# Peptides against a protein of PDB entry 2YKT: the designs that were tried, part 82

Target 1, 231 residues: chain A of PDB entry 2YKT
Amino acid sequence: SRSEEMHRLTENVYKTIMEQFNPSLRNFIAMGKNYEKALAGVTYAAKGYFDALVKMGELASESQGSKELGDVLFQMAEVHRQIQNQLEEMLKSFHNELLTQLEQKVELDSRYLSAALKKYQTEQRSKGDALDKCQAELKKLRKKSQGSKNPQKYSDKELQYIDAISNKQGELENYVSDGYKTALTEERRRFCFLVEKQCAVAKNSAAYHSKGKELLAQKLPLWQQACADPS

## One batch from the design tools (peptide; made by RFdiffusion4, then SolubleMPNN)

Design b2_p9_5_s4 (from b2_p9_5, 4 letters changed)
Fold by OpenDDE base, seed 3:
Structure b2_p9_5_s4 (fold): chain B 231 residues (1-231), chain A 9 residues (1-9)
Amino acid sequence: as target 1 above (231 residues)
Amino acid sequence: EEPENPWAP
């Protein structure tokens, strides 16, 4: 029946969220944590490299013929520090606004979805059983009427069962239809949240890249000229 | 008590 097909579709939406979406989201969070760790590793390694660059700048500043190049090397290290600070801000946002929130939601979702599906199944079955009972009673009444010498005695009761069946069928169809819309809305809400939080990550990433580009564009011409002016 | 929807707005 149309109601049975729509019921199957509704259950399949909940099943897809529980068996496909939630495991995939857990993997996404795990990959995000790995990415965060790798970026933190880059930050640490970069600090060592630019600390060594500062030491080269100190040696230049102590020289008689390369003193001005010491200032250039210090500026290179300072620009790196500013870029690194922007990266750290991006990582904090990535952790707090995306990973932590997704982890909390996915942990709670199994219990919620199981309860929601069970509630839907219980009410769907209750309405289906009530319809089946009414249909069975109508069949019994028709058999009694066919065997009776006075079939008109059962006509009013037959009409009452027909009306009751029609009403219960409509109620079941509406309930299953609303259940399907609710399930699709739950699925969409999960994807929408992911998209919105990923947009926030993208904005923070863009800010990091823009700041780096601006700082380097401002200083790089000055650094390139430093060796052309022999003191 | 029904568990709260973790994805509710």
Scores: peptide ipSAE 0.442, ipTM 0.924, DockQ to the pose 0.873
Fold by OpenDDE base, seed 2:
Structure b2_p9_5_s4 (fold): chain B 231 residues (1-231), chain A 9 residues (1-9)
Amino acid sequence: as target 1 above (231 residues)
Amino acid sequence: EEPENPWAP
């Protein structure tokens, strides 16, 4: 029936969230944590490299013929430090605003979805059983009427069951339809949240890239000419 | 008590 088909669709939405979306989201969070660790590793490795560059700048500053190049090397290291600070801020946001929130939500969602599905199934079954009961009683009444010497005695009661069946059928269809819309809304809400949080991450990433571009655009021309200038 | 929807706005 139409109601049975829509019921199956509703259950499938909840099952898809529980069995596909949530496990995939857990994996996404895990991959995000790995990505964060790798970027933190880059930051650490970069610090060592640019600290070594500072040492080269110190040596240049101690030289008689390359003193000004020491300042250039220091500036290069400082610009990199500023870029790395922006990266660290982005990573902090990535962790706190995306990963942590998703982790909290996905942890709670299994319990919520299980309860929501169970509630829906219980009420759907209750309405279905009530409909089936009325249909069965109507069938019994019709059998009694066919065997009776006075079938008109049962006419009013037959009409009452027909009306009750029609009403219960409508209620069941509406309930299942609303259940399906609710389930689809729940699924969409989860994807929308992910998209919105990724937009926030993208904004923070853009700030990191912009800062790096600005700092390098300002200084790179100066550094490029440094060796052409006499000491 | 029904668990709260963690994805509710």
Scores: peptide ipSAE 0.445, ipTM 0.925, DockQ to the pose 0.882
Fold by OpenDDE base, seed 1:
Structure b2_p9_5_s4 (fold): chain B 231 residues (1-231), chain A 9 residues (1-9)
Amino acid sequence: as target 1 above (231 residues)
Amino acid sequence: EEPENPWAP
């Protein structure tokens, strides 16, 4: 029936969230944590490299013929520090605004979805059973009426069952339809949240890249000229 | 008794 088909669709939405979306989201979070860890590792390694560059700048500053190149090397290290600060801010946002929030939600969602699905199933079954009962009683009444010498005595009761069946059928169809819309809304809400939080992270990432580009574009011409200038 | 929707705004 139409209601049975819609019921199956509704259950499939909940099943998809529970068995596909949530496990995939947990994996996404895990991959995000791995990515964060790798970026932190890159950050640490970069610090070591640019600290070593500062030491080269110190040596230049102590030389008799290369003092001005010491300042250039220090500027290079300082630009790196500023870029690094932007990266750290991006990573903090990545962790706090995306990963942590998603982790909290996904861990709670199994219990919520199980309860929501169970509630829906219980009510759907209750309405279905009530409809089936009325249909069965009408069928029994009609059989009794056909075997009776006075079938007219059952006419009012037959009309009552017909009306009850019509009402219960409509109620069941509406309930299942609303259930399906609710389930789809729940699914969409999860994806929308992911998109919104990913957008926030993307904005911070863009700021990091923009700042790095700006700083390097400003200083690089100066650094490129340093060796051509007389000592 | 019913668990809260973790994805509710």
Scores: peptide ipSAE 0.439, ipTM 0.923, DockQ to the pose 0.870
Fold by OpenDDE base, seed 5:
Structure b2_p9_5_s4 (fold): chain B 231 residues (1-231), chain A 9 residues (1-9)
Amino acid sequence: as target 1 above (231 residues)
Amino acid sequence: EEPENPWAP
């Protein structure tokens, strides 16, 4: 029946959230933590590289013929430090605003979804059973009427069951339809939250990239000219 | 008590 098909669809939405979305979200969080760790590793490794560059700048500053190149090397290291500071700020936001919040939600969601699905199933079954009972009683009444010498005595009661069945069918269809809409809304809400938080990450990432681009664009022409100008 | 929806606005 239409109600049975829609009931199966409703249950499948809840199952998809529980069995596909939530495990995939846990994996997404894990991959996010790995990405964060790798970026932190880049920051650490970069510090070592640019500290070594500063040492080369110190040596240039101590030379008689390359003193000004020492300042250039120091500026290169300083610009990198500023870029890395922006990366660290982005990583803090990435951790606190995305990963932590998603982790908290996904861990609580199993209990909520189980309860929500159970509530829906209980009420759907209750309405279905009440409908089945009325249909069964009507069938019994019709059999009794067909075997009776006076079938007219059952006519009013037959009409009452027909009306009751019609009402209960409508109630069941409406309940299952609303249940399906609710389930789809729950699924959409989870994706919307992910999109919204990823937008915040994207804004922070844009700020990081913009700062790096600006600093390098400002300094790079100066650095490129440094070797052409004799001291 | 019904569990709270962790994704509620």
Scores: peptide ipSAE 0.443, ipTM 0.924, DockQ to the pose 0.875

Design b2_p9_6_s1 (from b2_p9_6 with E5K)
Fold by OpenDDE base, seed 2:
Structure b2_p9_6_s1 (fold): chain B 231 residues (1-231), chain A 9 residues (1-9)
Amino acid sequence: as target 1 above (231 residues)
Amino acid sequence: SEPAKVDWS
């Protein structure tokens, strides 16, 4: 029946969220944490490299013929420090605004969705059973009427069961239809949340890349000329 | 008690 098919579709939406979306989201969070850790590792390694560059700048500053190159090397290290600070800010946002929020929601969502599906199934079954009962009673009444000397005695009661069946069928169809719309909305909200949070991460990433581009564009021409003008 | 609805907005 149409109601049975729609019921199956509704259950499949909830099952897809619980069995496909939520596990995939947990994996996504895990991969995000790995990515964060790797970027933190880059930050640490970069600090060591540019600290060593500062040391080279100190040596240049102590020389008689390369003093101005010391300032250039210090500027290179400082620009890197500023870029790295922007990366750290991006990572904090990535952790706090995306990963932590997704982790909290996905953990709560397993319990919520299980309860929501169970509630839907219970109410759907209750309405279905009530319909089946009315259909069975109508069938019994018709059998009794066929064996009666006065079938008209049962006519009003037959009409009452027909009306009850029609109403219960309509209620079941509406309930299952609303259930399906609700389930699809729940699925869509989860994807929308992911998209919106990824947009926030993308904005922060863009700020990091923009800052790096700006700082390097400002200084790189000066650094490139430093060796051409022997003081 | 029924679990609270998770806010995905």
Scores: peptide ipSAE 0.358, ipTM 0.889, DockQ to the pose 0.831
Fold by OpenDDE base, seed 3:
Structure b2_p9_6_s1 (fold): chain B 231 residues (1-231), chain A 9 residues (1-9)
Amino acid sequence: as target 1 above (231 residues)
Amino acid sequence: SEPAKVDWS
């Protein structure tokens, strides 16, 4: 029946969220934490490299013939420090605004969706059982009427059951239809949240790359000419 | 007790 098909569709939406979306989201969070850790590792390793570059700059500054190159090396290290600080700010946002929020929500969501599905199933079954009972009673009444010498005695009661069946059928169809719309809305909301949070990450990433590009574009021409123009 | 609705807004 139409109601049975729509019921199956409704259950499938909830099952898809609980069995596909939520586990995949947990994996996404885990991969995000791994990515964050790797970037933190890059930050630490980069600090060591550019600290060593500063040491080379100190040696140049102590020389008679290469003193001005010391300033160039210091500037290179300083630009890196500024770029790295921007990356750290991006990572902080990535952790606090994306990963933490997703982790909290997905942890609570399993319990919520399980209860929501169970509530829907219980009410759907209740309405279905009430309809089936009414149909069975009508069938019993008709059988009794056919065996009676006065079938007209049961006519009013038969009409009452027919009306009750029609009403219960309509209520069941409406309930299942609303259930399906609700389930689809729940699914869409979760995807929308992910998209919106990922847009924020993309914006922060763009800002990081823009800042780095600007700083390097400003200084790189000066650094490139430093050896050609001895003082 | 029913679990609270998770806010995905």
Scores: peptide ipSAE 0.357, ipTM 0.888, DockQ to the pose 0.832
Fold by OpenDDE base, seed 1:
Structure b2_p9_6_s1 (fold): chain B 231 residues (1-231), chain A 9 residues (1-9)
Amino acid sequence: as target 1 above (231 residues)
Amino acid sequence: SEPAKVDWS
């Protein structure tokens, strides 16, 4: 029946969230944590590299013929520091605004969805059973009427069961329909949350890339001329 | 008790 098919679809939405989306989201979070760790490693290694560059700049500044190149090397390290600060801000947002929030929600979500599905199933079954009961009683009544010498005796009861069946059928269909809409909304909300949080990360990432590009574009011509200029 | 609704907003 239409209601049975819609019921199946409703259950499948909840099952898809619990069995596909949530496990995939957990994996996404795990991969995010791995990515964050790798970037932290890069950050640390980069710090060592540019600290060493500063040391080279100090040596240049102490030289008689390369003093101006010391300033260039210091500027290179300073630009890196500024770029790194932007990266750290991005990583902080990545951790706090995406990973932490997703982790907290996905841990709670399994219990919530299981309960929501169970509640839906219980109520759907209750309405279905009530409908089936009325249909069975109508069938019994009709059988009695067909075997009776006075079928008119059962006419009012038959009408009452027909009305009850119609009402219960409508209620069941509406309930299942609303359940399906609710389930789809639950699914969509989760994807929307992921998209919105990823957009925030993307904005921060864009800021990091833009700042780096701007700083390097501003200074690179100067640095490129440093060796060509007389000492 | 029923688990609280998770806020995905």
Scores: peptide ipSAE 0.357, ipTM 0.888, DockQ to the pose 0.859
Fold by OpenDDE base, seed 5:
Structure b2_p9_6_s1 (fold): chain B 231 residues (1-231), chain A 9 residues (1-9)
Amino acid sequence: as target 1 above (231 residues)
Amino acid sequence: SEPAKVDWS
């Protein structure tokens, strides 16, 4: 029936969230933590590289013919330091505003969704059983009427059951339809939350990239001419 | 008791 199909669809939405979305989200969080760790590793490795570059700048500053190139090398290292500071700020936001919040919600969500599905199933079954009972009683009444010498005795009661069945059928259909809309809304909210949090990450990432681009664009022409200048 | 609704807003 239409109500049975809609019921199946409703259950499938809840099952999809619990069995597909939530596990996938846990994996997403895990991959996010790996990405965070890798970026932290990049920051650490970069520090070592640019510290070594500073050492080369010190040597240039001590030379008789390359003293001005020492300042260039120091500037290169300093610009990198500023870029890395911006990256660290982005990583803090990534951890605190995305990963932690997703982890907290996904941990609680399994219990909530299980209870919500169970509540829906219980009420759907209750309404279905009540409908089935009325249909069964009408069928019994009709059999009794067909075997009676006075069928008119049962006419009013037959009409009452027909009306009750119609009302219960409508209530069941409405309940299942509303249940389906609710389930789809629950699914959509989870995706919307993910999208919104990724937008925040994207804004922070844009700030990081913009700062780096600005600093390098400002200094790179100066660095490129340094070796062409006579000593 | 029923678990509290998780806020995804």
Scores: peptide ipSAE 0.356, ipTM 0.890, DockQ to the pose 0.841

Design b2_p9_6_s2 (from b2_p9_6 with A4P S9L)
Fold by OpenDDE base, seed 5:
Structure b2_p9_6_s2 (fold): chain B 231 residues (1-231), chain A 9 residues (1-9)
Amino acid sequence: as target 1 above (231 residues)
Amino acid sequence: SEPPEVDWL
């Protein structure tokens, strides 16, 4: 029936969230933690590289013919330090505003969805059973009427069951339809939350990239000219 | 225990 098909669709939405979305979200969080760790590793490795660059700048500053190139090398290291500081700020936001919040949500969601599905199933079954009972009673009444010498005595009661069946069918169809809309809304909310949190990450990432671009664009022309001027 | 309302808003 239409109601049975819609019921199956409703259950499938809840199952898709619990069995596909939530496990995929846990994997997304795990991949996010791996990405965070790799970026932290980049920051650490960069520190070692630019500390070594500073050492080259010190040697240039101690030379008789390359003193000004020492300042250039120090500036290169300092600009990179500022870029890495912005990366660390972005990583803190990535951890606190995305990963932690998603982890908290996904952990609580299994219990919530199980209860929501169970509530829906219980009420759907209750309405279905009440409909089936009325249909069964109408069928019994019709059999009794067909075997009776006076079938007219059952006519009013037959009409009452027909009306009750029609009302219960409408109630069941409406309930299952609303249940399906609710389930789709629950699914959409989870995707919207992910999108909103990813937008916050994108804003922080944009700030990091902008800062790096600005600092490098300001200094790079100066650094490129440093070797053309004989001291 | 009422399942904690997971506010996904």
Scores: peptide ipSAE 0.191, ipTM 0.800, DockQ to the pose 0.749; fails the geometry check
Fold by OpenDDE base, seed 3:
Structure b2_p9_6_s2 (fold): chain B 231 residues (1-231), chain A 9 residues (1-9)
Amino acid sequence: as target 1 above (231 residues)
Amino acid sequence: SEPPEVDWL
């Protein structure tokens, strides 16, 4: 029936969220934690490299013929420090605004979805059973009427069962239809949350890239000229 | 449609 098909579709939406979406989201969070760790590793390795660059700048500052190049090397290290601070801010946001919030939600979601599906199934079955019972009673009444010497005695009661069946069929169809819309809304909310949190990550990433670009664009021409002026 | 405030759960 149309109601049975829509019921199957509703159950399939909940199953898809529980069996496909939630496991995939857990994997996404795990990959995010790996990415965060790798970026923290880059931060640490970069500090060692630019600390070594500062030491080269100190040696230049102690020289008689390259003193001004010492200042250039120090500026290169300072610009890196500022870029690195911006990366650390981006990583804090990535952790707090995306990973932590997704982890909290996915942990609670299995219980929530199981309860929601069970509630829907219980009420759908209750309405279906009530309809089946009414249809069975109408069939019994018709058999009794056909075997009776006075079939008109059952006519009013037959009409009452027909009306009750029509009403219960309509109620079941509406309930299953609303259940399907609710399930699709639950799925959409999960994707929308992921999109919104990923937009926040993208905004913070853009700020990191912009700050780096601005700082380097300002200083790079000065650094390129430092060797052209023989002191 | 206004992006639904994604209050999922």
Scores: peptide ipSAE 0.176, ipTM 0.777, DockQ to the pose 0.126; fails the geometry check
Fold by OpenDDE base, seed 1:
Structure b2_p9_6_s2 (fold): chain B 231 residues (1-231), chain A 9 residues (1-9)
Amino acid sequence: as target 1 above (231 residues)
Amino acid sequence: SEPPEVDWL
């Protein structure tokens, strides 16, 4: 029936969230933690490299013929330090605003979805059983009427059961239809949350890249000319 | 204005 098909579709939506979306989201969080760890490793390695560049700048500053190049090397190291600080801020936001929030939600979601599906199934079954009972009583009444010398005695009661079946069928169809809309809304909310959190990551990433571009664009022309004008 | 965060729980 139409209601049975819609019921199967509703159960399949909840099943897809629990068995496909939530496991995939857990994997996404795990991959995010790996990415965070790798970027933290980049920040640590960069510190060692720029500290070594500062040491080269100190040696230039101690020389008689290359003192001005010492300042250039210090500026190069400082700009890169500022870029790395911006990366650390982005990583902190990535951890707190994306990974932690997704982990908390996906942990609670299994219990929530199981309860929501069970509630829907219980009420759907209750309405279905009430309909089946009414249909069975109508069938019994019709059998009694066919065996009776006065079939007209049962006509009013037959009409009452027909009306009750029509009403219960309509209620079941509406309940299952609303259940399906609710399930699709639950699925959409989860994808929307993921999109919104990725938008926050994209904004933070854009700020990091913009800051780096601005700092380098300001200083790079000066650094490129440093060897052409010996003081 | 940033759209409100979607809460599914």
Scores: peptide ipSAE 0.185, ipTM 0.758, DockQ to the pose 0.119
Fold by OpenDDE base, seed 2:
Structure b2_p9_6_s2 (fold): chain B 231 residues (1-231), chain A 9 residues (1-9)
Amino acid sequence: as target 1 above (231 residues)
Amino acid sequence: SEPPEVDWL
């Protein structure tokens, strides 16, 4: 029936969220944590490289003929330090605003969805059983009427069951239809939350990239000219 | 106005 098909569709939405979306989201969080660790590793490795560059700048500053190049090397290291600080801020946001929040949501969501599906199934079954009962009683009444010497005695009661069946059928169809809309809304909310959190991360990433571009655009021309002017 | 944060719980 239409109601049975819509019921199966509703259950399939909840099952898809629980069995496909939530496990995939857990994997996404895990991959995000790996990505964060790798970027933190880049930060650490970069520090060592630019600390070594500072040492080269110190040596230049101690030289008689390359003293000004020492300042250039120090500036290069300092600009990189500033860029790296922006990366660390972005990573902190990535952890706190995306990964932690998604982890908390996905952990609670399994219980929530299971309860929501169970509530829907219980009420759907209750309405279905009530409909089936009325249909069965109408069938029994019709059998009694066919065997009776006075079938008209049962006419009013037959009409009452027909009306009750029609009403219960309509209520069941509406309930299942609303259940399906609710389930689709629940699915959409989860994707929207993910998109919104990724937008926040993208804003923070843009700030990191902008800061790096600005700092390098300001200093790079000066550094490129440093060897053209012999001290 | 930033769209309100979607809470799915």
Scores: peptide ipSAE 0.180, ipTM 0.769, DockQ to the pose 0.119

